Peptides against a protein of PDB entry 6DSZ. Designs and how they scored, part 178

Target 1, 361 residues: chain A of PDB entry 6DSZ
Amino acid sequence: NYVVTAQKPTAVNGCVTGHFTSAEDLNLLIAKNTRLEIYVVTAEGLRPVKEVGMYGKIAVMELFRPKGESKDLLFILTAKYNACILEYKQSGESIDIITRAHGNVQDRIGRPSETGIIGIIDPECRMIGLRLYDGLFKVIPLDRDNKELKAFNIRLEELHVIDVKFLYGCQAPTICFVYQDPQGRHVKTYEVSLREKEFNKGPWKQENVEAEASMVIAVPEPFGGAIIIGQESITYHNGDKYLAIAPPIIKQSTIVCHNRVDPNGSRYLLGDMEGRLFMLLLEKEEQMDGTVTLKDLRVELLGETSIAECLTYLDNGVVFVGSRLGDSQLVKLNVDSNEQGSYVVAMETFTNLGPIVDMCV

## One batch from the design tools (peptide; made by RFdiffusion4, then SolubleMPNN)

Design b2_p19_4_s2 (from b2_p19_4, 7 letters changed)
Fold by OpenDDE base, seed 4:
Structure b2_p19_4_s2 (fold): chain B 361 residues (1-361), chain A 19 residues (1-19)
Amino acid sequence: as target 1 above (361 residues)
Amino acid sequence: SAAEEELKKVLEELEEEEK
């Protein structure tokens, strides 16, 4: 019996950073199909802590910190609609990944969305939102004492949601989403009522955005609102302020991923389909009343990397580039550009052996 | 360029916030 040790998956399909192992540790979590890899970020690089096999392909992986938790919890949704909330526990040398809650969120009726599974968490940890099926938004209320993840659906009139996020600084959980209809692509907001299990009118909408608007970035306070990324344009809207830029440099390749650098949302990394890495800058304007408003948006080319499926800013200008198509990389952002005008230096490369063809022999 | 100087400041800030 040749136990063909199935080659471990190497293609990255998600990454997230936070404080999962402890309140003090900075972690990088990497999803590789059914495998979750947990690292501690150190001055010397990535220290492996644990690997976890999941009961299915990881489709959503998000860290969140409910009020009164000392460290982050991990939400995972698999492609088979198994949801869980995981906690890291260490007792001496013993490391356990504890399932705090679990559930299956599959519906018997629904068209799976062509843009795949989207999972989002309210910044105030009131709920998890899931776009699994066209015309439905699934809500998982977050309750500390519930080991069973219960979900309900809210009907969404907009059938073709492209991307969705929860907004920051909202009294009620509020989603912002890009959707497509026969007239084009639009941005809309809804408040989510847990009590009534319905949508209420959100604070703002923007009809007729760029035809290829593909991503929503929720911007933290003090700015609030959202960034909408298209093929040719980047727009900001918060209900009171609208700003759009169309930097020629982004027209060359579609931006496919993003990651927030600063907790206050002043800077974002952007990756495109050619492996170009950008910095998106939110320029601040301080008003006489002490309010901070967005003055301008700027995009700067940092350099080239592997084609990112996901990006994660770590620490000290270090970025993890999770790649599905190529080798994943740990890269350093330098203050000074090299001779080619690049600010990016590869520190470590993680070989991608390609798709594991499960040859069931 | 003024743009390069501003980017430099942004990248310098990344190194300073973590010391």
Scores: peptide ipSAE 0.375, ipTM 0.858, DockQ to the pose 0.827
Fold by OpenDDE base, seed 2:
Structure b2_p19_4_s2 (fold): chain B 361 residues (1-361), chain A 19 residues (1-19)
Amino acid sequence: as target 1 above (361 residues)
Amino acid sequence: SAAEEELKKVLEELEEEEK
């Protein structure tokens, strides 16, 4: 009797950092198919706290802190459209993951989008947005007392959305998205009216962006706006300021993931399809009136890692590289480069055993 | 280079923010 111990999934398909276990703890949360792993980040490394089995493959995993919560809550959406909001509770040695709210957000009619499921949370925690189907934007209003996640759809005229984010610093929840039409790729913004359940015109748009524009990064205040990442260019737009760079180094491989390093959005990690790790830098200019404007964008090569599916800056120059195709890594960013010009040192490697091919024996 | 020195400063700042 070969007890085929079902190997736990090792391929990482998502990771997030925040304060989930407590207000003081820095956590790393890792999605491995149906498994959620929760770690506390310590000076000694990653301390495992809890593992949670989910009812399906995790498709979206986002931390958020509603007004008046002392710690972050976790939003999860599965590939089968089961949504939940989870809370960590500890009572002595007893650790419980509590479902604060749940719901199924599947539509009876809709074409699943080819670019997969996108889930985003408004920075002010007013709503969750979901791009599940072409031509629809699903909204889940966030209400503290509601245990049932109710959603509604807004029709989206742009059928082929590539990526979407909520913007920061907007009076109303505002999405920024890259979409494709027969004329090329474009960036557009919409305000989301919860009251009227419709889109209003957003603050800005940018027609005819780079043909391979694939990612939107929402930039916090004081800069605001968004970064658009393409194959050849990185652009910034906030309605008033536009900047574009085309560093030759990014042309070699497609940027596939990003993570914000600091709360003010001055620095981002970028990972490409070859496992190169970059720092994107937003240079500030302080105006005489005390306003902060974007002066320039820069990209610096840090080194090489496993091919990242997701990146999380932890603390003290430590980065978690979540890999689906290779081994995940905990890496340190050093102040001084090595002999190869790399600022990256692997601290720990987490073996990826690959996809469990269901060998139906 | 000036760019390398600026990157060094960024990386130094990341080590100091935890103390």
Scores: peptide ipSAE 0.386, ipTM 0.862, DockQ to the pose 0.719
Fold by OpenDDE base, seed 5:
Structure b2_p19_4_s2 (fold): chain B 361 residues (1-361), chain A 19 residues (1-19)
Amino acid sequence: as target 1 above (361 residues)
Amino acid sequence: SAAEEELKKVLEELEEEEK
């Protein structure tokens, strides 16, 4: 009698922080294969609130706050292309996760992209963008009254998109993406027309970026623009300003995840394939007219953690390190370094039991 | 170093913003 105790999945494949349970609560949401775990962040640590089973492996998990919502809504896309928008409701002691909208966004025709599913939300909550298939960008318009998530495709001439984000501060929803062609990797922007269901020319492009440019970070206002992370370099571009750094320390291991620390986008956590945790700093220069411009970029090594699949800054210098390959961690960033020069201290470790091999015998 | 002092300041700011 092999009691296959169906152990809960422990490998983390996504995490997000926001205000999902209430406007006041800080939440950590963790995706573990088909399970969503919801925590409240407290001074004492992570308080579990709810666990939700999903209809497939979670591929995208993003919090967003439409205009006039008091708290964040959760967008989930599964690996089977089931999309939903979830709302947390509490009535006394009763906790319900309500599906506000749902749909299947699978196409009958398309090559699934080798770099996997990318899902992004416009910062102004006008649309969700999905890169599911090569040469297609799927758009889900966000309409409050629509319980059915309907999508349309826009043809993308760039077949090999590496990463894509929506930019901040754009009159129309604008994507910024890294793509590869026979000449190398490049960055381009497109405006997304909901009316015409087409791309318009975006505000800027950067041809011939680093060959290993792998990630786009959309930077909030006042800076705007995007950060492009490569193997050897980190670059910033907003159409008017370009900055590049090539700190030797990032060449040692590939940066694989990032998270914004603050709402103004002046600080980011970066994690690499060796479990090194960095702070990326956007140095400000105040102009005489009161405008804030980006002066420089800096990268600082904070310490070492488990190899992050995802990072999220919580509160009080506390970071959740979601790991797929190792144990997930709650870590504290200390003001003073230890004897090894590390600013990172593990507060809690969450044992990863590895992949649940469903041996269907 | 100046870099360590600036990092220290950033880390101090992270502890202060949440009181």
Scores: peptide ipSAE 0.382, ipTM 0.861, DockQ to the pose 0.768; fails the geometry check
Fold by OpenDDE base, seed 3:
Structure b2_p19_4_s2 (fold): chain B 361 residues (1-361), chain A 19 residues (1-19)
Amino acid sequence: as target 1 above (361 residues)
Amino acid sequence: SAAEEELKKVLEELEEEEK
């Protein structure tokens, strides 16, 4: 019996940062196909804690903290539509990953969306939203005692959703999404009624956004609203304020991933298809009434990395660059640029050996 | 430049947030 030690997957297809192992620990979680790697972020670097095999390719991986939880829970959806909520539990040296809830969310009918699986969590942890199929939005209500993830579908009139997020600061769970129709791309919002299992009219919409608008970033309070990233433009909208920038530098390559640096959403990392790393800055304006509004948007080139599939800010200017096509990296953002004008220094590189060719022999 | 100084400030703030 040749136990072909199947080479562990090295290509990163997702990463998240949060407090999964404890309330105090900062964790990096990395999805590598069917494998979940859990690290503790330390001053000395990444300390491996646990590796977990999943029942399928990880398609969605999101941390969330329900009300009354001391640490984050992990939502995972696989490419085979197996959903689970995981908890880290340690008892002395014994580490266990507990499944709090699970379910299969596959539909018997529907066209799988060409843009793949999108999974999002309401910031207030009221529900999980899933865009799996064209013309359907799947909702998983979050309840503390529910071990079985039950989902229902709401019909979307918009068949071609490009990206979707839950907004912050909404009384009801509210989605913001970019969709395409024959007239172009548009942004729309819907409130999600758990009670009625339907969409209500959202607070705002923006018709005729940039033709290549591809990403929605939900912005936390006090700003609220969303950032829409295109090929040529970055726009902000919150229902009351609209702002757009078209920095020439982003036109050179498509932005493909983002990560929020600050809890208040004042800074974001952006990665493009050439491996350029940017900082998106939200400039605040304090009004006389103490309200904070967005004054301006700015994009700054930080440097170059591996082509990011995902980005996550860790701590102290350290960023994890998860790469599917190249080596993943830990990079440090320096205060001062080098001779090439780069603020990025590679601290560690994680060799990507490419896709595990399952040679089914 | 003013932009570089502002970016510098942003990056300096990232180093201080361990408080």
Scores: peptide ipSAE 0.377, ipTM 0.858, DockQ to the pose 0.734

Design b2_p19_4_s3 (from b2_p19_4, 6 letters changed)
Fold by OpenDDE base, seed 2:
Structure b2_p19_4_s3 (fold): chain B 361 residues (1-361), chain A 19 residues (1-19)
Amino acid sequence: as target 1 above (361 residues)
Amino acid sequence: SEEEKRLQEVLRELEEEEA
């Protein structure tokens, strides 16, 4: 009896950072198919805390902190539409991952979207939004006392949503999304009414964006608004201000992931399909009335890494590069470039043994 | 270049924020 020790999955399909184990600890959470790995970020590197087996492939993994929680909670959605909210509890040496809430959010009717599952959380923790099916936006209201995750659908007129995020600084939960129609790609916003279970008109829209606009980044206050990333351009819009750049360097390869460096949204990491790592910079202008506006956008090439499926800025210029196609890496951003002009140095490499081809024999 | 100096400043700030 050859016990084929099923090799643990090594390909990373998601990563997030936050304060999950405590209010003080900085954590890195890594999704590897059905496996969740929890690390504490330390000066010495990544310290493993716990591994958790999930009842399916992790499709969405997001940290969020409801009002009055001391640490972050974890939302997970599996590819089979099992949703849960997890809490880390430690009592001495005993570590428990507690399910605060769970539910299945699968619909019996709907066409699964070609771009896959998108899950987003309102920055004010009012709701979770899910794009699972074409023409539907699923809402999970966040209630502390609810052990059962209940969802409802709102119909989207826009059938081909490319990416969607909740905006910051909105009185009502507001989504911003890129969608495609026969006329091209567009950006639109909707307010989400929990009471009426419908969309209201959002604060702004931008018709006829770049044809290859693929990602939305919600920008925190004081800037607010969103960044739209295309193949050739990066644009900012907040309803009052519009800025666009078309740096030639990004045209060489498609940007596929991003991560915010600063809580105020002044800096972002970008990764492309060639494994190039960029810094996106938002330059501020302080107005005479004390308002902060976006002055300019800039993109700087930092160096090359494994092809990122996900990026997480940790601390002290340390970045985790989660890779599905290659080895994941812990990299350091240096102040001075090397002889090749790179600011990136690999600190640690995590071998990817390749996709577990589920050979259904 | 002035651009390189600004990038170096950004990268330096990342090191100083956690010292």
Scores: peptide ipSAE 0.484, ipTM 0.898, DockQ to the pose 0.719
Fold by OpenDDE base, seed 4:
Structure b2_p19_4_s3 (fold): chain B 361 residues (1-361), chain A 19 residues (1-19)
Amino acid sequence: as target 1 above (361 residues)
Amino acid sequence: SEEEKRLQEVLRELEEEEA
């Protein structure tokens, strides 16, 4: 009996930061295939707290804080469509990850989307949205007392959704998505009616965006709206204001991941397929009435890292670079550039042993 | 450059905000 000690997966396929262990703790959660690793971020670095095995590959991992929760809850969806909401509980030395709710959200009918699973949470925690199948948007209403995750589908006319997010500051839950049709790629918004289980017309749309527009970033208030990232351009739209930039530097390699640096959405990290790390800056303009508007967008090259599958800003200019293809890294952003013009310094490297080939021996 | 200064300001703010 060769106990093939299944090597622990090392390739990172997702990461998120928030306050999962407590209201005060800053956590880094890392998804490595079926494994969830939970860390506390400290001044000394990452402190491991718990590792959790999941019943399948983690496809979605998002932290959210419903009204009246003291700390974040974790939504996980597996590639087998098992959904759960997890809570961290500690009693003395005993650490438990509690399932608050669970369910299977697989449909018997539907074409799985070729672009994979997308899971999003409404910023006001009214619902979870899932793009699992072409032409369907699945909604999981968030109810505190419901241990069983129930979902329903809304038909989406747009069959080829590229990316989707919930917008901030909307009276009703509102999605913003990039989709492709025979005419190109477009951005559209829909309000989601929980009551009627249908889409209503959203506040805005933008037809004929860049042909390679691939990512939507929902921008918090006071700006609101969304950022659309393409191969050659980055655009902002909030219904009233449109801005576009086409910095030549982003054209060199496709941006593949992003992470918000600050709660107000003024700064974002961007990672590309060459391992370049950028800062996207939303420049503010204060109006005489006290309203804050977007003045400009700017992209700055910070340096190079491992090719990021996911990025997570932690604290004090520290960034976790989750890599699937290479070694994951903990990096520090410095105020001053080095001799090569880089603001990035690797603090720690986490060896990636590559894909666990399940050699069924 | 003015751009570099603005980036440095942003990076400095990241170090200061969490202290």
Scores: peptide ipSAE 0.479, ipTM 0.898, DockQ to the pose 0.775
Fold by OpenDDE base, seed 5:
Structure b2_p19_4_s3 (fold): chain B 361 residues (1-361), chain A 19 residues (1-19)
Amino acid sequence: as target 1 above (361 residues)
Amino acid sequence: SEEEKRLQEVLRELEEEEA
């Protein structure tokens, strides 16, 4: 009887950084299939705090801080459409993960989207948005006193949403999304009315973006707007300003993940399918009236890592590279490049033992 | 290059802001 010791999953399918354990602690949260790992980021590296088994594969993992909360809450959606909001609570040595709210958000009718589950949170914590099914946008209103996550659907005319985010700095919750139709790919915005349970016209749209536009990054204030990442181009739009770059270096491999480095949205990490790590830079121009405008976009190659499924900037130029296909890494960004022109140094490597083949023996 | 210098400045700022 070979007791196949149930090997803990090692492939990373999501990661997020924030202040989950306390307001002061910087945490790294890692999703490994059905398992959530919680770390505190320290000068010495990652300190494990808690591991949590989830009732299904984690499909969405997002930190958010409602008004009046001292620390971040965690939204989890599983591949089986079980949603929960989790809180970390420590009382002396006792550590509890409290479920503040839960619900099942599965619809009886709908075609699951081919691009999988997308979950997003409004920056002002008014709602959670879910793209689960083609032609539907699910909204979970965020209410502090509601232990039951209730959702409603809004119909999307756009059946093939590629990616969607909530924008920053909007009076009403506003989504920005890339979608595909027979004419190509486009970017559109909608305001989400909680009261009327409908979409209103958003502030802007951009028709006929790059054919391979695949990702939306919502940019914080003062810039606002969104970055659209394609195969050949990176574009910025905020309704008033449009800027596009087509750096040859990004054509070599598809960018597959991104993470914001700084709270003001001036810098982003980008990872491609070859494990190249880039920094996207938003160059500012201060106007005479004190307004900040985007002057330019730049992409700089930092180096090479494992192929990232997810990236998250931690602290002090340290980046966690969550990999599904390879080993996850903790890497340091150096000020000076090495002889090969790389700014990336691996600090720690987390061995990926491959997919847990459920050998049903 | 000027671009490399700008990147180095960005990377330096990352080390300084969080130390």
Scores: peptide ipSAE 0.488, ipTM 0.901, DockQ to the pose 0.761
Fold by OpenDDE base, seed 3:
Structure b2_p19_4_s3 (fold): chain B 361 residues (1-361), chain A 19 residues (1-19)
Amino acid sequence: as target 1 above (361 residues)
Amino acid sequence: SEEEKRLQEVLRELEEEEA
């Protein structure tokens, strides 16, 4: 009996950073198909803590901290629509990953969206939103005492949603999304009423955005609003202010992922299909009344990495580059560029042996 | 360049904030 030790998946399809093991520990969580890897970020590098097998391919992985929790919880949705909320518990040397809540959120009727599964969490932890099917937005109310994740659907008039996020600083949970219709791509907002289980009119909309607008970034306070990333342009809108840039450098390759560097949303990492790593900078302008407004947007080329499926800033200028197509990397951002003008240095490379072709024999 | 200096300031801040 050759126990073919099934080769562990190496292709990364998601990564997140937060405080999952404790309030003090900085963690890197990596999704590799059905496998979740948990690391502690240390000055010496990544320390492995736990590996968890999931009952399906991880499609969504998000950390969130409900009010009064000391550490982050992990939301996972699988490609088979199994949802769970996980908690890390350690007692001495005993490590347990506890399922706080679970549920299957599959619908019997619906066209699975071509752009795949999108899962988002309200910044105030009021709900989880899921775009699983065209013309439907699924809501999972977050309740601390509920072990069963129950969901309901709200009908979207917009059948072709490209990307969606919850906005920050909203009295009611508010989504911002890019959608496509026969006239082009547009940005719209909706408030989500948990009580009425319906959408209300959101604070703003932007019709006729760039035809290739593909990503929404929700910007924290004090800026608020959203960044919309396209092939040729990056735009900001918060209802009161609109800014657009069209840096020539982003036209060379499509931006495919992003990650917020700092809690205030002044800096973002961007990765493109060629493995270029950028910094998106939000320049602040303080008004006389103490309000902070966006003055300008800038994009700076940092260097080249593996083609990122996901990016996450860790600490001290260290970035994890999760790659599906190539080797994942731990990279350092240096203050000074090298002779080639790159600010990026690879610290560690994680060999990608390719997708485990499930040879269903 | 002025742009390079601004980027260097950003990158320096990333090193200082977690010290």
Scores: peptide ipSAE 0.482, ipTM 0.898, DockQ to the pose 0.735

